# Peptides against a protein of PDB entry 6FRK: the designs that were tried, part 78

Target 1, 411 residues: chain A of PDB entry 6FRK
Amino acid sequence: NEEVLNAMLKEVCTALLEADVNIKLVKQLRENVKSAIDLEEMASGLNKRKMIQHAVFKELVKLVDPGVKAWTPTKGKQNVIMFVGLQGSGKTTTCSKLAYYYQRKGWKTCLICADTFRAGAFDQLKQNATKARIPFYGSYTEMDPVIIASEGVEKFKNENFEIIIVDTSGRHKQEDSLFEEMLQVANAIQPDNIVYVMDASIGQACEAQAKAFKDKVDVASVIVTKLDGHAKGGGALSAVAATKSPIIFIGTGEHIDDFEPFKTQPFISKLLGMGDIEGLIDKVNELKLDDNEALIEKLKHGQFTLRDMYEQFQNIMKMGPFSQILGMIPGFGTDFMSKGNEQESMARLKKLMTIMDSMNDQELDSTDGAKVFSKQPGRIQRVARGSGVSTRDVQELLTQYTKFAQMVKKM

## One batch from the design tools (peptide; made by RFdiffusion4, then SolubleMPNN)

Design b2_p13_5_s4 (from b2_p13_5, 7 letters changed)
Fold by OpenDDE base, seed 1:
Structure b2_p13_5_s4 (fold): chain B 411 residues (1-411), chain A 13 residues (1-13)
Amino acid sequence: as target 1 above (411 residues)
Amino acid sequence: LKELLNILLELSE
């Protein structure tokens, strides 16, 4: 029994190391799991695998809990949020994502570019902010980040902004000059929260990087970026361990909406390859599902139209990269879609939608769209000509629709 | 969601 336990723990430890969990944390987890497993209960014929999984899950949940309550902005107050992190961490993109998140929640939000080190930093922030309709401040001429940050914070305080996000300079390495600049900015603007942005893709370097920032700056929150379908979440545990600060959000892609509040349970479930059904449900629900309640109600009645399929394809396209969605499904490993297959899948969806754009309302809204086309083959030829595809491509779409409509009738 | 998953599964095949 102990040998079997040790073998299973070895596999779990290997998988966690492959997920970029720090070796010290993996060792600690192994010992904690061994201490938490009742060997007597394992002898009683209980599902040993389930017990080990539960013990591992419980210990991983503890590793992402710093025991410190996450900072939250206060409504009707001026909340200054300073971002810190290395260049390439996704810091600037994350500032825009966080600003957009709060703006969508009805907060008066703004952005300040205090990155004077990177050429074009202000242009990039301005582009992102303008696209999202977020007010912004920065300078093309001022080179002191302290002056820019101070002036920007003062301006937006006077304009009664509730969320004031300050993007600072990054560097490629931890440099004393970077930390001095960050301290000068922090002292000048007196932020309510300092957010450390970490790239999850740096793997085992997460601990050393997070520690270097925490030792120099009063990091109070962590945001982990690049948690795409291929990103190993193990660096997040290292960030929490080193900073003793909670993860507040995660970045899950390049789109401004590829940003979500950190949830411990879904994150650990995904890290263990158990999938993230809850995050998938939430992501589906964040899509304006007002139309999906009507769809779900139709589906409960066994009704599924070509229009309903078109709307679902639009929803899939809005969810972002297909690889991220698949990575939320239990049993679909991170390797299931190579980047090449995602673009091809999106191209296939767009092709199918283009075919449906050439259909009329009678064809789209029929509860048996395939039968409408089968009764009048001239419709297939019309749609094929209208969409610039073969009659075979239209028949393939109708075949797919028929498969879906049959699945819906079985639900 | 289950239907979306099924659509996704069929598109992945």
Scores: peptide ipSAE 0.007, ipTM 0.430, DockQ to the pose 0.069
Fold by OpenDDE base, seed 3:
Parts: sequence; structure tokens; C-alpha cells
Structure b2_p13_5_s4 (fold): chain B 411 residues (1-411), chain A 13 residues (1-13)
Amino acid sequence: as target 1 above (411 residues)
Amino acid sequence: LKELLNILLELSE
């Protein structure tokens, strides 16, 4: 029994290492799991695999909890949030995402560009802020980030902004000059929260990077970016361990909406390849897809029209990147949708919708849309001409619809 | 919902 436990733990440890979990944390987790598993309970015919998985899950949840309450902004106060992190971590993009998140929640939000090191940093921030309709501050002429940050914070304090986000310079490497600049900015603006932005894709380097930032500046929060890619998220555990600070948000894509509050349980479930059914339900509920009840009812009756398919494609497009949806489904690992496949999949859905936009109500509302087209092939040619596609593309859509409608009839 | 999503996923392939 101990040999079997050790073999199973070895497989789990290997999988966690492959998920970019730090080797020290994996070793600690292994010992904690061994200590938490009663070997006598395992002898009693309990599903050893489920018990080990549950023990691993519990220990991973503990590793993501730093034991420190996350900072939250106070409504009606001026909250200064300073961002720190390396260049390419997604820091600037994350500043815009966070500002947009709070703006959508009815907070008076603004952005300050205190990145004087990177050419075009202010233009990039300005572009992102303008797209999101977020007020911004920066300078094309001032080279001291302390001056820019101080002036910007003072300006937005005087204008009664509630969320004041300061983006700082990022460098390609951990440099003492970067840390001194960050410390000078922090001392000047006296931020209520310092957010460390970490790229999850850096793998085993996450611990050393996160520690280097925490040792120099009082990091109070972590945001992990690029969790939409090949990053298995194990680096997030390293960031929490090194910073002793909670993960407050995660970046899950390139879009400004690809940003969500960190939830421990869904994150660990995803890390273990268990999927995030709860987060999927939450996303579906946030979309106020009230129209889905009528569809679910039709599906239960084995009725599925081209219009119903169109509405589902609209819903998928509203849910955001398809990779995020896929990554929430159990058994669809992070590897299923490379970033390239997502844009291609969305473009494919949009193409299918464009074909359906050229269909008439009789074609869209038919309980057997494929049969309507098969009986009158001239409809295929009309739709193809109307949508600017080949007759083959219309036939492929009808084939997909037929497959879907057959699956719905089997439900 | 899971079945619907699986069907939608199969359509995306």
C-alpha cells in the first residue's frame, strides 16, 4: 500500500513539475499529502486515487492561500494602486484591464503612465485607455517617473478619482536601478496597494522573480497573466509562496475583458485538469443568457434550427475567447486550443454566422434546415452569393448543422 | 449545459 501510494504520488509530483510548480513546493506538498493520508483508510477499499486527488487538491489550495487578506479598494476614497513587474509580464495591459474592471463596476478610475524607460509606453497606455474610455495621465517630456507619478496622483486626487492606477517602468531583467526607481515612485505616491504582475509562462523562474520584487518593494497583491496560453499556472503558486501576497486577479487572454478576480477553487481545479464548471456557470450567468432557457427547452424537445445555432454562436462569441470556455470544461486541457486556433475558431464561427445572415426566416426557423436546402438547391446558391462564400461553404455549414441537430435529437 | 457545451465544442472542431 505504501509502494502504491508512493508510485501515485510520484506521478502527481511529475505532473505538478510539468505544470511549472516549483520543486520545493512539490516536495513539501508530497510530504504534506503523505502525512494527511491515513494508510489504514486506504486499506479499507476507498478509492485510493480519489483520496490522493482530494489530498493534493487541499494542499494546493493551502499553497495558494498566503494567509493574508487581499487588499480591496474603499468606496468613496482615493485608492492608489501601483503596478510593478518586468517588461513583457503584461503589466501595462493589466493596468488597463484592472481600470476597466473597476470602471465597469461604477468606480471613477484613471491610469497614470510612469514608464519613462520604454519608448512609446505612454502612447500604448493612451491607446488602451482611450479605447476603454479611461482618463489617463503621462508626459512626453518629463523623464523622471517620480515626478510623473506624483503629479498624476495629485491631479486625480484633486479630481476625486476613486481608483488611481500607476503603471511603472518594466525592464527585461531584474536590475537594481529598476528596483530603486520603483522604491522612489512608491515612496513619493504612497500607494495603498502594490501589485506585482507576473507572467505565468516563465515557468520555474516565477519564484526567483517574485522573490526579487518582494525583497525590494512591499508587494501586497499579485496578478498572474498569460493563463490563456501554455502556462499551466504552477508559477502562480511560486508567486504566492515568494511574495506571501494573495493573487487578486488573473489575465486570461489579450482582450481587455480577459481579466477576472482570482478564485482559488476554480484555479486549482484547472491546474489539476479537472476543469472549472463553477466558473463556466458564473460566466454563463454573467452573460444574462436568459434566452438560453428557451433554447435548452427546445433542445430537450429535440428541436434545433439554424436560428438556434446562430444564437448559440452569438452566445459563444459573447462568452469571449473560446479557449477560455474550453479550458473550463473537464478533459479539455490547456493544450487543446493554441492561441492560433482560437482566433481561427472565432473567425470560423463568424464566417458561419455571415452565411446564416444571408438565409431567410423560412430557412433559419425550419426544424430541418438541411432538408429545406436539399429540396431546393437554388437556396444554397442564393445564400452563397449573398454571403460571398462558395456553395461548398454553405454545404459545410449545413453538414455541421445536421450533425448538431442529430446530436440534439439523441439527447 | 455541459452536454450543450460539448456539442458546441464538437462543432468548433
Scores: peptide ipSAE 0.011, ipTM 0.447, DockQ to the pose 0.070
Fold by OpenDDE base, seed 4:
Structure b2_p13_5_s4 (fold): chain B 411 residues (1-411), chain A 13 residues (1-13)
Amino acid sequence: as target 1 above (411 residues)
Amino acid sequence: LKELLNILLELSE
């Protein structure tokens, strides 16, 4: 039994290392899991796999909990949020995402570009802010980030902004000059929150990077970026461990909307390949898909029409980038949809919908849509001509529908 | 919905 446990823990440890979890954390987790597992309960015929999985899940949840409450902005106050992080971490993009998030929540939000080091930093921020209709401040002539940050914060305080986000200079490397500049900015503006932005794709370097920032700057919050890519998110655990600060948000893509509040349970579930059912439900609920209850009821009765499939394709298209939806589904790793395949997949869905737009209500609302077409092959030709596709494309759609309807009947 | 999405995704592949 101990050998079996050790073998299973070795597989879990390997998978966690492959998920960019720091080796020290993996070792600690292994020992904590061993200590949490009652070997006597494992001997009683309980599903050893479920027990280990549950123990691993619990210990991972503890690793992303810094034991401190996340800072939250106070409504009706002026909340200054300073962003810190390396260049390429997604810091500047994340400032815009956070600003947009709060703006959508009805906060009076603004952005300050205190990055004087990077040529075009202010132009980039200005473009992003303008596109999102977020007020911004910066300078083309002032080279002191302390002056820009101070003036910008003062301006937006005087204008009664509630969320004042300050983007600072990044560097390609951790340099003492960067940390001195960050400290000077922090001292001048007295931020209510200092947010460290970390790229999850740096893997095992997450700990060292996060620690270097925490050792120099009073980081109170973490945002992890690039969780849409090949980064399995294990670096997030390293960030929490090093900074002793909560992850408050995650960046899940390149779009300004690809930003969500951090949720521990869904994140760990996704990290373990269990999928993000809660995040999927939340996204579906945010879409105000009132028709979901009626659909769920039909599915429970094993009824599925071509119209029901069309509505689901519309829902998938409304949920945003298909890669993000896939990444919420158990068993669909981030590897299945390379960025190139997303546009192709959306184009494919749009093509299928275009075929269905050429169907009539009798065809769409039939409980056996495939049989309607099989009984009258002339319908396939009509739909093909109407949608500008081949009869084969229509037959492929009907084959897909039939497979789906058969699965729904088995549910 | 999850199972539906899984099926839709399996069909989209």
Scores: peptide ipSAE 0.010, ipTM 0.445, DockQ to the pose 0.098; fails the geometry check
Fold by OpenDDE base, seed 2:
Structure b2_p13_5_s4 (fold): chain B 411 residues (1-411), chain A 13 residues (1-13)
Amino acid sequence: as target 1 above (411 residues)
Amino acid sequence: LKELLNILLELSE
């Protein structure tokens, strides 16, 4: 029994290391899991695998919980939020995402660019802020980030802004000069919260980076970025362990709305490859798939039209990057999308929709769309000409539709 | 939904 336990724990430890979980945390987790598993209770015929998985899950949940309540802004007050992090961590993009999040929640939100080091930092922030209709402050001429931050905070305090986000300079390395600048800015503006932004894709370097920031700056919150990529998010555990600060949000893509409040259970479930069923349900519900009752009812009756397929493609396009949706489905790991460029898959979907845009209502609303086209081949040529594609492309679409409709009939 | 997503995946290949 101990050999079997050790073998299973070795597999779990390997999977956690492959998920960029820090080696020290994996060792500690292994010891904690071993101590939590009563070998005598394992003898009672409980599914040993499920018990080990549950113990691992429980210990990972503890590792991502620092036991500290996350800072939350106070409504009707001026809340100054300072962002810190390395260059390329997604810090500047995350400032805009957080500002947009609070703006959508009805907070009077603004952005300050105190990054004087990076050429075009203010232009980038201004562009993002303007697109989101977020008020912003910065300078093209002032080189002291303390002056810019102080003037911007004072301005927006006087204008009764509730959320004042300050973006600071990043560096490529842990430099003492960067930390000194951050401390000078923090002392000048007296932020209510300091947010450390960490790139999840840096893997095993997450611990050392997070520790370096915590040792120099009073980090109170963490935001993890680039969780849409190949990063399995194990570095987030290292950030929490090093900073002793909660993860408050995660960045899940490049778009301004690819930003969500951190949820412990879904995150650990995804990290273990169990999927995020809750997040999938939430996203499906946010899509106002009220029209899905009609679709679900049609699917229950084994009816599926080309229009129903088109509407599903529209829904997928609204759900964002397909990798994010797949990563929420249990058993669809990140490896499933590794073969196809997401952009290529979206381009294929858009091509299929363009073909269907050239179909008529009789073709779209037929319960056997493929049969309508097979009976009158001239329809294929019309649709091909109308959409600027080959007759083969239309036949491939109809073949795919037929496969779909057959699966729906088996449901 | 999982089956629908699987089907959509097969269509994206």
Scores: peptide ipSAE 0.010, ipTM 0.455, DockQ to the pose 0.121

Design b2_p13_6_s3 (from b2_p13_6, 4 letters changed)
Fold by OpenDDE base, seed 1:
Structure b2_p13_6_s3 (fold): chain B 411 residues (1-411), chain A 13 residues (1-13)
Amino acid sequence: as target 1 above (411 residues)
Amino acid sequence: LEELLKLLKELSE
């Protein structure tokens, strides 16, 4: 029994190391799990695998809990949020994602670019902010990040902004000059929260990086980026351990909506390869599945229209990368869709939607859309011309629709 | 959702 336990713990430790969990944390977890497992309960015929999995899950949950309450912005106040992190961590993108998140929640949100080190930093922030309709501040001429940050914060305070996000310079390495600049900016603007942005893909370097930032700057929150289907997330545990600060959000992709509040249980479940059923349900519910109740009701009646298919494609596109959705389903491995296949799949969906945009309401709302087109072939030619595609492409769409509608009738 | 995912997989192939 002890040999079996040790073998299973070895497999778990290997999997955690492969998930970029720091070797010290893995050792500590192994000892804690071994101490928490009642060997007598294992002898009683309980599912040893479930018991070990539960013990591992419980200890990982403790490792993600820094014992410190996450900072939250106060409604009706001016909340200054300073971002810090290395270049390439996704810091600038994450500033825009956080701003967009709060804007969608009805907060008066703005962005400040205090990155004077990277050429084109302000143009990148301006582009992202403009696309999201977020007010922004920065300079093309001022080289002192303290001046830019101070002026920007003052401006947006005077304009009664509630969320003021300050993006700072990054460096490729931890340099004393970077930390001095960060400290000068922090002292000038007196942020309510300092957010450390970490790339999950840097693996074992997460601990040393997170510690270096915490030792120099009063990091109060962590955001982990690049937690897409390829990043195993073990670096997040290292960041929490080193910063003693909670993870508040995670970045799951490149889209501005690929950003979610950190949830401990789903994150640990995903890290263990158990899937994220809760996150899947939440994402599905965020898609305003109220329209999907009507769809489910139609589906129960064996009715499926081209409009219903269009709405489903639109919902899938809103869910973000299909690889992320698949990575939430238990038993769909992270390798299920290569990044290349996803872009091609999304381009294909967009093409199909463009064809459907050239259809009329009678065609879209017919319970047998394919039959409407088969009875009047002139409709195919009209739709093909309207969408700039071949008649063959329209016929392929109708063939796909017919396959979908047949599957729905079998449900 | 699983059926939708299967269908999407079939569409991606």
Scores: peptide ipSAE 0.007, ipTM 0.438, DockQ to the pose 0.081
Fold by OpenDDE base, seed 3:
Structure b2_p13_6_s3 (fold): chain B 411 residues (1-411), chain A 13 residues (1-13)
Amino acid sequence: as target 1 above (411 residues)
Amino acid sequence: LEELLKLLKELSE
């Protein structure tokens, strides 16, 4: 029994190392799992694999919990949030994502660009902020990040902003001069929260990087980015261990909406490849897909119209990136949609919806929409002209609809 | 729901 346990733990340890979990944490987890497993219970015919998986899951949950309550902004107060992290970590993009998140929640939110080191940093922030309709501050002429940060914070405090996000300079390497600049900015603006942004794709370097930031600045929160890629997120455990700070959000893609509050259970489930059924249910519930019951009922009856397809495309568009949804389903690995395919897929769905916007109710509500168009080819030409697409594009849509309707009839 | 999501996936490809 001990040999079997050791063999299974070796496999788990290998898988965790392959998930970019730090070797020290893997060793600690192994010993904690060994201590938590009653060998006598394993002898009683319980599924040893399930028991080990459960023990591993519990220990991973502990590793992402620093035992420190996450900072939360206070409503009606001025909350200054300073971002720190390396260049390429997704820091600037994450500032915009966080600002947009709070703005959508009804917070008076603004952005400050205190990155004077990177050419075009302010233009990039301005572009992102303008797209999201977020007020921003920065300078094209001031080179001192302390001055920019201080002036921007003062300005937005005077204008009664509730969320004031300060983006700082990132460098390609950990340099003492970067940390000194960060400390000077932090001392000048006295942030209520310092957020360390970490790229999950750096793997085993996560611990050393996170520690270097924590040793120089009072990191109170972590945001992990690029969890939509091949990064299994094991580096997030290293960041929590090194910073002793909670993960507050995760970046799950390139879009401004590819940003979610960190949830421990779903994250660990995903890390272990168990999927996130609970998070899928939560996302489905958040969408108020009450209208989906009627659709599911129609699908059960083998009825599927072009309108039903349109409504499904709207639902997919509301759910956000389909890769995230698929990544929540057990057995759909993270590799299921390459990043490039998602934007293309969403653009494709939007194009299909635009074609359907040029259809009439008779075409949309027909139980055999493809047959309506096949009987009267002039409808294809009308829809093509109305939507600004080729007749081929309309035919492709109808072909896809036909395939889907055939699948629904087989259900 | 999983079957529906699978179908939706196949449409998105």
Scores: peptide ipSAE 0.009, ipTM 0.420, DockQ to the pose 0.079; fails the geometry check
Fold by OpenDDE base, seed 4:
Structure b2_p13_6_s3 (fold): chain B 411 residues (1-411), chain A 13 residues (1-13)
Amino acid sequence: as target 1 above (411 residues)
Amino acid sequence: LEELLKLLKELSE
């Protein structure tokens, strides 16, 4: 039994190392899992795999919990949020994502560009902010980030902004000059929260990077970026361990909407390759898909119409980037949709919806839509002409619908 | 739902 346990723990440890979990944390987790597993309970015929998986899951949940409550902004107050992190960490993009997140939640949000080191930093922030209709501040002439940050914070405080996000200079390397600049900015603006932005793709370097920032700046929150890439997010565990600060948000792509509040359970489930069913359900629920219950009831009865398929395509399109949705489904790795394929996939869904927009209610609401079209081929020609597509495209849609309806009947 | 999403994925590919 101990040999089997050790073999299974070795596989888990290997998988965690391949997920960029720090070697020290993996060793600690291994010992904690061993201590948490009652070998006597394992002898009683309990599913050893489930027991180990549960123990690993519990210990990973503890590793992402720093035991410190995340800072939250106070409504009706001016909340200053300072961002720190290396260049290329996605810091500037994450500032815009966080600003957009709070703006969508009805907060009066603004952005300050205190990055004087990077040429075009202010232009990039301005472009992102303008696209999202977020007020912004910065300078093309002022070279002191302390002055820019102070003036911007004062301006937006006077204008009664509730969320004031300050983007600071990053460096490609950890330089003492960068940390001194960050400290000077922090002292001048007195932020309510300091957010460290970390790129998950740096793998085993996450611990050293996160520690270097925490040792110099009073990091109170962590945001992990590039979780849409090959990074499985194991670096997030290293960031929490090093900073003793909670992960508050994750970046899941390049789009401004590719940003979500950090949830421990879904994150660990995804890290273990269990999928993020809970996060999928939450995203579906955030869409106010009240009609999902009615659809689930129809699906339970093996009923599936072309309208039901259309509504599902609308739901997918509302959920945002299809790659993110797919990455939440168990067994679909992050690599399943390259960025190029996502736009094509969305265009394909939109084309299918356009074909269905040319269908009538009898065709859309039929429990056997494919049979309606097969009995009267003139309907295919009408729909093809109405949607500006070939009769073949309509037949392909009907073939796809038939596959769906067959799967629903097997459910 | 997972099977539906899988199939939707196959349709989007």
Scores: peptide ipSAE 0.010, ipTM 0.455, DockQ to the pose 0.114; fails the geometry check
Fold by OpenDDE base, seed 5:
Order: structure tokens, then C-alpha cells, then sequence
Structure b2_p13_6_s3 (fold): chain B 411 residues (1-411), chain A 13 residues (1-13)
């Protein structure tokens, strides 16, 4: 029994190390799991495998919980959020993602570029902010980040902004000058929250970097970026341990929408390779698929229309990047869709929707849409002309619909 | 849902 336990713990420890979890945390987890199991085995004849899995999961949940409540902005107040992190961490992109997240929630949000060191930092922020319609501040002439940050914060406070995000200079290495500059900016603007942005791909270096930032500035929140890549996010555990600060958001891609609130259980489930079933359920629930009770009921009855397919495409587009959705399903690996294939897939869905936008209600609401088009070929030509596509493109859509409807009938 | 998403992927490819 002890040999089996030790073998299973060795496999778990190996998997955690392969997920970039710090060796000290893995050792601590191993000892905590052993202690928990030894106590439970003395108490109950429970299934050892389930007990080990539960103990591992429980100890990982503790590793991502710093025991500190995450800072949240107060509605109707001015909330200053300062971003800190190394160059290449995705800090500037994450500022825009966070600003967009709050803007979509109805917060009056703005961005300040206090990065005077990197050539084109302000242009990059301006481009991202303009695309998202987020107000921004920065300077092409002022070289003191303290002045820019102070002026920008004052401006947006006077304009009654609720979320004021300040991007700072990043460096390739831990430089004392960078930390001094960050401290000067922090002292000048007195942020309500300091966010450390960390790249998940830095692996074992995460602890030392996160600690260096925490030792210089009052980091209160962590954002982990590049969780769409090969990084399984084990470095995030090291960041929490070093900063004693909660992960508040994760960056899951390059798009401005590739940003979500951190959830402990889904993250641990993904880290263990169990899939993100809870995050999938939550994304499904956020889509108000309650309106899809009617769809689920139709699907249960083997009824599926072109309108039902259109609504599903809309739902997928609302869920964001398809690669993220697939990456949440157990057994669909992160590599299942390359980033290039995702934009192409979304463009294809949009094309299919544009074809369906040229269909009439009789065509869309038919339980046998393909038969409606087959009986009257003139409908295909009308839809093709209306959507600016070939008759072949419409036939391909109908073929795809037929395959879908046949699958639904087998469900 | 998994089969649906798989099929939607196949449709998007």
C-alpha cells in the first residue's frame, strides 16, 4: 500500500514538475498529501485512488490561495491600477485587456502609458486603446514616467474615470533603476492596486522574479499571461507563493478578448490535465444558455434547424476563441488548434452566418432545411446572390448542416 | 456538447 502510494505520488510530482511547478512547492505538496492520506487511511477504508486524487487537488487549491482576498474596484470611485512586470511579460497587452474587460462591464475605463524607455510603447498602447475605443494618455516628449503617470491620473480623475490603468516601463533583466522608477511612480500616483504581470513560460524563474517585484513594490495582484502556449501554468503557483497575492486574471491568447477572471478549481483541473469542465460550465452559463433550454430540448428531440445552427455559431463567437473552448474540453489538448487556424475558423463561421443571413424564415426554421433547398434549387441561387457567394458555398453549408442534423438525430 | 463542439470545429476547418 505504501509502495503504491509512493508510486502514484511520484507520477503526480513528475507531472507537476513538467507543468513548471517549483520543486520546493512539489516537495511540500508531496509531504502534505502523504500526511493527509495517512490520517484518512487510519479513519476510513476509502478508495485509495480517489483519496489521493482528492488530497492532491486540495493541496494544489491551497497553493493558489494566498489567504488574501483579491482587490476589487469600487463602483463610482476612482480606482488607480498600476501594472508592473518584465519586458515581454505581456504587461502592455494585459493593460489593454483589463481595460477592455472593465469597459465591457460598463466601467468608465482609461489607459496611461508611463513607459518612456521603450520606443513605440505609447504608439502600441494608442493603437490597442483606439481599436477598443478606450481613452488613453501618454507623451511623445516627456521622458519622466512620474510626470506622465501623475498628469494622466490627475486628468482622468478630473474626468471622473472609474478605472485608471497605468502601464510602466519593463526591462529584460531585474535592474535597480527599473525598481526605483516603479517605486517613484507608485509613490506619486498612490495606486489602489499594483498588478504584477507574469509570463507563464518563464517556469522556474517565476519565483525569483515575482519575489524581486514584491520586495520593491506592494504587489497586491498577479496576472498570468501566455497560458495558451506550452506553459501549463505551474509558474503561477510560484508567483502566488512569492508575492502572497492572488491571481486575479489570466491571459489565454493574443486577442483583446483572450482574458478571463482567474478561477482556482478550473485552473487546477487544467494543470492536472483533467480539463476545465467547471470553466466550460461557467462559460456555457455566462452565455445564458438558459435560452438554449429550448435548443437542448430540441436537440433531445432530434430537431435541428438552420436557425438553431446559426444561434450555435453566435454562441461560439460569444464564447471567444474556439481554441480556448476546445482547450477546456477534457481530451482536447492545447495544441488542438494553432493560433492561425483560430482566426481562419472564426472567419469561416462568419462566412457561414453571412450565407444564413440571406435565407428566409421558411428556410431557417425548416426541420429539413436541406430538403427545402433541394426541392427548389432557385433558393440556392437567391441565397448565393444575396450573400455574395457561389452556389457551391451554399451547397457546402447545406451539406454541413445535414451532417450536423444527422448527428443531432443520433444523440 | 463535446460532440457538438467537435463537429463545429470540423465545420470551421
Amino acid sequence: as target 1 above (411 residues)
Amino acid sequence: LEELLKLLKELSE
Scores: peptide ipSAE 0.010, ipTM 0.448, DockQ to the pose 0.148

